# Ledger of designs, part 62: peptides against a protein of PDB entry 5FRP

Target 1, 225 residues: chain A of PDB entry 5FRP
Amino acid sequence: VEWTESIPQIIATREDISKELNQALAKTFIDSDPRVRRTSVMIFNKVPVTEIWKNITNKAIYTSLLHLAREKHKEVRELCINTMAKFYSNSLNEIERTYQNKEIWEIIDTIPSTLYNLYYINDLNINEQVDSVIFEYLLPFEPDNDKRVHRLLTVLSHFDKKAFTSFFAFNARQIKISFAISKYIDFSKFLNNQESMSSSQGPIVMNKYNQTLQWLASGLSDSTK

## One batch from the design tools (peptide; made by RFdiffusion4, then SolubleMPNN)

Design b2_p15_2_s1 (from b2_p15_2, 7 letters changed)
Fold by OpenDDE base, seed 3:
Structure b2_p15_2_s1 (fold): chain B 225 residues (1-225), chain A 15 residues (1-15)
Amino acid sequence: as target 1 above (225 residues)
Amino acid sequence: MTQLEEFNKIIEELE
């Protein structure tokens, strides 16, 4: 743990990290102690993305980082998911694709697929976290249409079949949520009208309103559990 | 997949 905690400082002060150091760091990602694995992941949060790309050249480190997204230890997994998503976004923004770093990019480009594939675990907490990192890091709101499309195409360009399926499912869900909200508004407007509420449709709309509200609430509550 | 199926079912019922 102490050794791993010193790595950010070493990376910041040294221009060239030895092959041996990279190999040693790679081992910390698969350490049996969750604290060691956590500390290893934190390197990606503490060190600037440019310095990571410059100094961490061992592919096994990046591969191991991605594997931790399915870690049994909840805290390590959650940290890893956030870290890898953020790292992906920062890399897209700050790291140029070169011949020298192509092998690392091949791994990093799989981060979106790795994240979208987590939906297949069917864990509500994981789903919520993946939703969050998608909106925050993978496909953030971008007012510039060209930039937004470019980001989207970049993310999709390396999807596996399962990731595509998850992506479409995610979007379909968003459409359904939007539809539900729209209906909620319509039902609310209907029920706010005294004449409409007293009509034969009043009880029917009230029931639909309650169902819609319950559905929306359940979706929100699942995000908080 | 299961959440999507449940979601689809609910939306179909709302339609």
Scores: peptide ipSAE 0.024, ipTM 0.530, DockQ to the pose 0.105; fails the geometry check
Fold by OpenDDE base, seed 4:
Structure b2_p15_2_s1 (fold): chain B 225 residues (1-225), chain A 15 residues (1-15)
Amino acid sequence: as target 1 above (225 residues)
Amino acid sequence: MTQLEEFNKIIEELE
């Protein structure tokens, strides 16, 4: 743990990390101690993306990072998911694709697929997190249409079949959520009107309101779990 | 039923 904690500083201070250091770092990602794995992931958060790309040249490190997205340890997994999504976004923004870094990019380009494939785990907490990182890092709001489309195409260009399926399902869900929210608002407005509430439609709308609310709530993870 | 299927069913009922 202590050694791994020192790595961010080493990367920040040294221009060239030795092959041996990269190999040692690679081992920390598969360490039996979750704390070591956590610390390893944190390197990607603490060190600028440009320095990571410069100094971390062992492809196994990146592969291992992606693998931790399915980590059994919740904290490590959650950290990894956020980290890899952010790292992907930062890499797209700051790292040029060159012949020298091609092999690393081949791994990094799988991050979107890796994330979208997490939906198949069918865990509400994971789903919520993946939703979050998609909006924050993978497909962030971009007012420039060309940039937005380019990002979208970049993200989709490396999707596997499962990721595409998840992508479409995600979008379909978003539309449905939007619709449900709209209905929720409509029902709320109706119920807030005393005359409407006292009408024959009052009980019907109340029922629909409750159903809509329940549905919306059911899609949310239990914050206590 | 998947959460998506349940969601779809509810939305269909609202429509």
Scores: peptide ipSAE 0.026, ipTM 0.571, DockQ to the pose 0.105; fails the geometry check
Fold by OpenDDE base, seed 2:
Structure b2_p15_2_s1 (fold): chain B 225 residues (1-225), chain A 15 residues (1-15)
Amino acid sequence: as target 1 above (225 residues)
Amino acid sequence: MTQLEEFNKIIEELE
């Protein structure tokens, strides 16, 4: 753990990280101690993306990072999911594609697919996290049409079949959520009107309101778990 | 039943 904690500083201070250091770092990602794995993932959060690409040249490190998205330890997994999404976005923005970094990009380009495939685990907490990182890092809100389209095409260009399926399902769900919210608002307006509440439709709308609210709530993960 | 299936069922009931 102590050794791994020193790595961010080493990367920040040294221009050339040795092959041996990269090999040693690669081993920390598969360490049996979750604290070691956590610390390893944190390197990607603490070190600028440009320095990571420059100094971490062992492809096994990147592959191992992606694998941690499905690991058993919740904290490490959650950290990994956020980290890899952010790293992907930062890489797209700051790292040029070259012949020298081609092999690393081949791995990094699979991050969107890796994340979308997590929906198949069918875990509410994971789903919520994936939703969050999609909006924050993968497909952030972008008012510029050209930039938005370019980002979308980039993300989709390396999808596997399962990721595409998840992508469409995700979008369909968003539409449904939007619809439900719209109905919630309509029902709320109705219920706030005394005349409407006193009508024969009052109890019916109240029931629909409650159902809508329950549905919206059910889509949210339990923060206590 | 998947979460998506449950969601779809509820939305269908609201329509």
Scores: peptide ipSAE 0.026, ipTM 0.565, DockQ to the pose 0.104; fails the geometry check
Fold by OpenDDE base, seed 5:
Structure b2_p15_2_s1 (fold): chain B 225 residues (1-225), chain A 15 residues (1-15)
Amino acid sequence: as target 1 above (225 residues)
Amino acid sequence: MTQLEEFNKIIEELE
């Protein structure tokens, strides 16, 4: 742990991280101690993206980072998911594609697929987190149409078949959620009107309201898990 | 995805 904690400082001070250091760092990502793995992931958060790309040249480190997205340890997994999404976004914004970094980009370009594939785990907490990082990092709001489309195409261009399926499912779900929220509001307005509530439609709308609420609730993660 | 199938059924009932 102590060694791993020193790595950000070393990266910041040294321009030439040795092959040996990269190899040692790679081992920390697969360490049996979740604290070590956590600290390793934090390197990507503490060190500027440009310095990471410059100094971390061992592809195994990046591959291992992506693998942690499916780790059993919840805290490390959650950290990893956020970290890799953010790192992807920062890389797209700040790192030029060159011949020298091609191999690393081949790995980084799989981050969107890696994230969308997490939906197949069918865990509500994971789904919520993936939803969050998609909106925050992968497909953030971009007022420039050309940039927005370019980002979307970049994300989609490296999708595997499973990721595409998840992408379509995600979008379909978002539309449905939007519709459900709209209906929830409509039903709430109706039920808040005393005359409407006392009408023959009152019980019908109440039932629909409850169904809508139940549906919305079922899609939300349990904050206690 | 099991959740999507469940959601589809509920939305169909809401329409």
Scores: peptide ipSAE 0.026, ipTM 0.574, DockQ to the pose 0.100; fails the geometry check

Design b2_p15_2_s2 (from b2_p15_2, 8 letters changed)
Fold by OpenDDE base, seed 4:
Structure b2_p15_2_s2 (fold): chain B 225 residues (1-225), chain A 15 residues (1-15)
Amino acid sequence: as target 1 above (225 residues)
Amino acid sequence: KTQLEEFNEIVKKLE
């Protein structure tokens, strides 16, 4: 754990990380101690993306990073999911595709599919996290149409059938959530009006309001888990 | 544990 914490500084200050360091790091990503794995993942958060691509050349490290998204240890898994999504986004923005880094890109390009496939685990906490990283990193808000479309096409270009299915399901869910929120607001406004509440529609709207709240609440992960 | 020790040695050399 202690040595892995020093790695970010070394990567930032050295022009080239030794082959030995790459080999050692590859081992720490698959270490039996979750603390070691966690620290390994943190390297990708602390070191600039350009320096990571320059110095980490062992493809096994990147593959191992992606595998941690399905690991059993919750904290490491959650960290990994956030890290890999952010790293993907930063890579798209800052790293050029060259012949030399082609093999690494082949791995990195699978990150979106890896994340969308996590929906099949059917875990509410994982689903919420995947939703979050998609909105924040994979498909962030982009006002420029060309950039937005290009990003979307890039993300989708490496999807398997399952990822596509998850993608459509995700979008459908988002539409439903947005609709529900809109209705919640409308219902709340209606309920705050005493005249409206005294009308024949009052009880009906109250019922719909409660149903909407229940539906929204059911989509939330258990904070105790 | 042994791998970590080995890694620490390598890291120290790189510092």
Scores: peptide ipSAE 0.029, ipTM 0.588, DockQ to the pose 0.011; fails the geometry check
Fold by OpenDDE base, seed 2:
Structure b2_p15_2_s2 (fold): chain B 225 residues (1-225), chain A 15 residues (1-15)
Amino acid sequence: as target 1 above (225 residues)
Amino acid sequence: KTQLEEFNEIVKKLE
């Protein structure tokens, strides 16, 4: 009987927290101070996805989160891109689609398109980050065929035309990268063979090796950063 | 309290 009496109080407390959070976040996401905006984004990283969906019910907050992906402040933008990608993935895995959360899902479902559209900014750093979050969160490696296909279809189902275009371009780039890596390995094997290096082909292979390295370095995220 | 401080207090309640 005592536990039943505590439930309303707990619910009330949660409701109060939710209300305060929504009121605060609606303001802080658009604050002029980038530190405030950063802190606002960080809530999506610190709080479990289930609690976010439960407590953040104002759709404007989610819309504001997505807009920060194009913000001028680099640190906030980068954080936002990582955050929204991770949040999308976690939401797909943990949040059921219901009538009550439909409006929020309509926004969240645009995250893949939002991310792929960032390629049109033509910024190398942004491109690298988008590549990274796609591999890590949007389309992670999945050995199960059914799960992999389902995830892919989910991601693509809300693409706009521009996102599709960038998606295909990205895939083409992945193929090229894979090919380049394969060639890099072949070249490395060749270079490690002294007999091969002493041949007339040695300098040619060395040149190709260097070109491959340069190409990879220009298109892939710097692992040293 | 700054807006940031108020926000941080709210976040701590959710953690």
Scores: peptide ipSAE 0.030, ipTM 0.679, DockQ to the pose 0.014
Fold by OpenDDE base, seed 5:
Structure b2_p15_2_s2 (fold): chain B 225 residues (1-225), chain A 15 residues (1-15)
Amino acid sequence: as target 1 above (225 residues)
Amino acid sequence: KTQLEEFNEIVKKLE
């Protein structure tokens, strides 16, 4: 029994309920009202991944979901970015690759590239969100080395040139952040020592401290956005 | 709320 048949009071019973639902959803994902688009995205959050793959078979819906990552409406965009990253991770974990679902997987496999391409927008809020979903969903902590490597290779296997560039830039930035934090701690310890601060090295360390703070601050999102 | 109930609420909002 199709899950849609369990909702007779909400969805009009037709001979092809699945088809009608897919057609309706395809329209709602591109609706002019951002509230409707938001609600459409929420389906991917409220329904188990296995049920989504089973019942949503129209590839246009998945394509439309990915397009919302660049949506102008901030709330919808942010929700979409989180949703697609989570959906990607859940799909990798729970959905088997078959001949029947190949066309959908071809779309889903582009999610990592879609997300990494958002770095080219050069928006600090978007960058922060992309950073977050990468660590949480795309490349999560995995203690098993083989699984971790396999996940990484899966993510990279569908990258275009732009995504690779962003990937390398992201990793380079993370290394720099780690280094900067370490140096910040060292500088703070030095500055807290009055004897060291009064030495000839005091002004030099103070300058480096300020530069480090400025660099760290420049990479943070604007709270007003 | 169950996952199904939440889904139903979402679908209702889409109509």
Scores: peptide ipSAE 0.027, ipTM 0.648, DockQ to the pose 0.014
Fold by OpenDDE base, seed 1:
Structure b2_p15_2_s2 (fold): chain B 225 residues (1-225), chain A 15 residues (1-15)
Amino acid sequence: as target 1 above (225 residues)
Amino acid sequence: KTQLEEFNEIVKKLE
């Protein structure tokens, strides 16, 4: 663990030890100790994206990073999911596509699919985290329409069939959530009006309100499947 | 090689 924590500084200091560093990192990413794996993932958070691309050239490391998204250890998995999403976004913003880094980009371009495929695990906590990183890193709010469309197309261009299915389900869920929230607000306003409550519609609205609350309470991040 | 051995080799190259 301790020596792995020194790797970010080593990367920043010496570029000529890249081969040995890559070999060592490839091992630490698959270490039996979750603390070692965690520290390995943290390298991608501590080192600038440009330096990562420059110094980490072993494709197996990137593959291992993506694999940790399904890690048994919850803390490592959660860290990995956040890290890979952020790394993807930073890479799109800061790294040019060249012939030399093509093989690494082929792996990095699968990050969106990797994340969307996590919905099939059907775990509420994972779903919530995936929702979060999608909004924060993959498809962030972008006021520039051209940039937003370009990002969307980039994300979608490497989707497999399962990822597309998850993507559409996610959008459908968001629409339902937005609708439910809107109705909740409307129902709440109606219920707070004494005249409306005394009307024949009062019991009907109360029932709809309860149904809406029940649906929301069942989990906002549940799969629409 | 152990991870420690690999680390030591890297450290030696930094000297």
Scores: peptide ipSAE 0.023, ipTM 0.553, DockQ to the pose 0.010; fails the geometry check

Design b2_p15_2_s3 (from b2_p15_2, 7 letters changed)
Fold by OpenDDE base, seed 5:
Structure b2_p15_2_s3 (fold): chain B 225 residues (1-225), chain A 15 residues (1-15)
Amino acid sequence: as target 1 above (225 residues)
Amino acid sequence: ETLLEEFKKIMEKLE
């Protein structure tokens, strides 16, 4: 753990990272101790993306990072999901595709599929996290239409059938959520109006309100998870 | 320089 914690500083100060360091990191990413794995993931958060690409050349490290998205330890998994999404976004923005880094890009390009495949686990907490990182990192707000489309196409270009299906389901769900929220607001306004509540429409709207709440709640994880 | 030395020491321990 202590060794792993020192790595970000070493990478920041030394441009020539030895083969041995890469080998060591490859081991720490698959260490039996979750703390070691966690610290390994944190390297990708603490070190600039350009320095990561420059110094971490062992493809096994990247593969291992992606694998942690499905690990059993909740904290490490959650950290990994956030980290890989952010790393993907930063890489797209800052790293050029070259012959030298082609093999690494082949791995990084699978991050979107890796994330969308997590929906098949059918865990509400994971789903919420994936939703979050999609909006924040994978498909962020982009005012430039060309850039936005390019990003979308980039994300989709490496999808397998399962990821594509998940993507479609995600979008469908988001649309429904948006409508539900809108209705919720309208219902809330109606319910706050005493005159409306006393009308014949009151019970009908109340019923719809409750249905909307139930639907929204069913898509959210338990706070205890 | 000191960091490099420390790194080397750590690596030796990991082998």
Scores: peptide ipSAE 0.017, ipTM 0.589, DockQ to the pose 0.010; fails the geometry check
Fold by OpenDDE base, seed 2:
Structure b2_p15_2_s3 (fold): chain B 225 residues (1-225), chain A 15 residues (1-15)
Amino acid sequence: as target 1 above (225 residues)
Amino acid sequence: ETLLEEFKKIMEKLE
């Protein structure tokens, strides 16, 4: 951790080291050892976004980062998905678009599409993670209407057709989930009432409760895995 | 190659 934190400082002081670091990172991101790839991704996670943009100028590194979203190694993939989503959000918030960083932004702007396209893999674990990072980083809750709309438009502005399709599907699914959760809560309240449970409606509500739980569980990954 | 090897070693220590 200490060394990672020192990287920006070292790069800031020595341009020659910066070049070497970029060259090295470009190679480590595609290293055959998943541990090497993991540690490479961790740079993006641990180093402030402003320092990353300043010091990592090789576009191949960013491209490689995005490719790791489909990494075969689960741990690396999961780390990458979280990292790139967070990095995207932080970049939007903290990095100005300039002529100098245009090429990097062109890559970073594809992160939303990259993430939404992961839904087509049809893996519940991946889907859950994508859902999570979307709510946490890509489209976080924002009470300010202008900010919310701006963020949404920014995210959507670079969507490919597949990403749009996934986006709409995601929203539809979220509505259903929300509805299911609401029902779950209602059922739970009913079940906690002894008088209601002793009624003729008790078994019916219990069945609906169980169905709701099963439905929710079927759409979510196994947390024990 | 030497630099890359050194870099890898350093990064591994950060795990």
Scores: peptide ipSAE 0.028, ipTM 0.685, DockQ to the pose 0.013
Fold by OpenDDE base, seed 1:
Structure b2_p15_2_s3 (fold): chain B 225 residues (1-225), chain A 15 residues (1-15)
Amino acid sequence: as target 1 above (225 residues)
Amino acid sequence: ETLLEEFKKIMEKLE
């Protein structure tokens, strides 16, 4: 763990030891100690994206990083999911696609699919985290229409069938959530109106209100349609 | 043990 923590500084200082560093990192990413794996993932957070692409050239390391998204150790998994999403976004913004880095990009381009496929685990905590990183890093708010569309197309261009299914389910869920929230507000306003409550519609609205609350309480991160 | 050996190799290159 201790020597692994020194790697970010080494990467920033010495490019000539890249071969040995890549060999060592390939091992630390699959170490039996979750602390070692965690520290390995942290390299991608501590080192600028440009330096990562320059110094980490072993594709196995990137593959291992993506694999940790399904890590059994919760802390490592959560860190990995956040790290890989951020790294993807930073790479899109700062790294040019060249012939030399094509093989690495082929792996990095699968990050969106990797993340969307996590919905099939049916874990509420994972779903919430995936939702979060999608909004923050994969498909962030972008006022420029051209940039927004370009990012969307980039993300979708490498989706497998399962990822597409998850994507559409997510969108459908968002629509339902938006609708539910809107109805919740409307119902709340109705219930606060004395005249409306005294009407024949009062009990009906109350029932719908309760149903809406129950649905919302079941979890906003539900991967279902 | 293998990681330690790799670390030693890296450190030697830094000298």
Scores: peptide ipSAE 0.020, ipTM 0.612, DockQ to the pose 0.010
Fold by OpenDDE base, seed 3:
Structure b2_p15_2_s3 (fold): chain B 225 residues (1-225), chain A 15 residues (1-15)
Amino acid sequence: as target 1 above (225 residues)
Amino acid sequence: ETLLEEFKKIMEKLE
């Protein structure tokens, strides 16, 4: 019977801890020191999504997370972009939509739009990262048609106008890239065949190969930058 | 760093 008397105190303590955590995180996400901001973002990577949703209830924290996608510090920004994309995907997979968490979901549902809007910065490194996280987390390969469509519709459901524009542009680019890669493979096979290279088509294919490579390379960021 | 340390202390309590 005595242990039951301690339960309210334990609950109160946990509530206090939760409050303190939320207050602290709200500050650390906007701290002037990028190391502090980085550490804050890492919580979303290290802690299971279910525990994040349970313990982080201040919506300002989530809003701040999204804002870091445009921050000046490269490392923090890149970490944030990966983190928020992964967090979005994990949330879709593991977190049910309830009345209690609807306000948080309203923010989380804007992650796809937030990411697609990064294309307007016109930075090759950012573009590449956004492309990567889209394929890895937002719109991953899904062989089940119903699930794939459902995910797509979910992602698109909260797009703003600019995000839609970026989405269409991205898809158009992906189609072109896919085509280019296919041609690259064909050209590569052709070039590896000595008989084909010695034919009248050899120089033509070589030229097309080079053009394809150049086009593909132009869309890639410089790893040194 | 002070804020970070405070944050870490809070996180330790949650473990």
Scores: peptide ipSAE 0.028, ipTM 0.688, DockQ to the pose 0.013

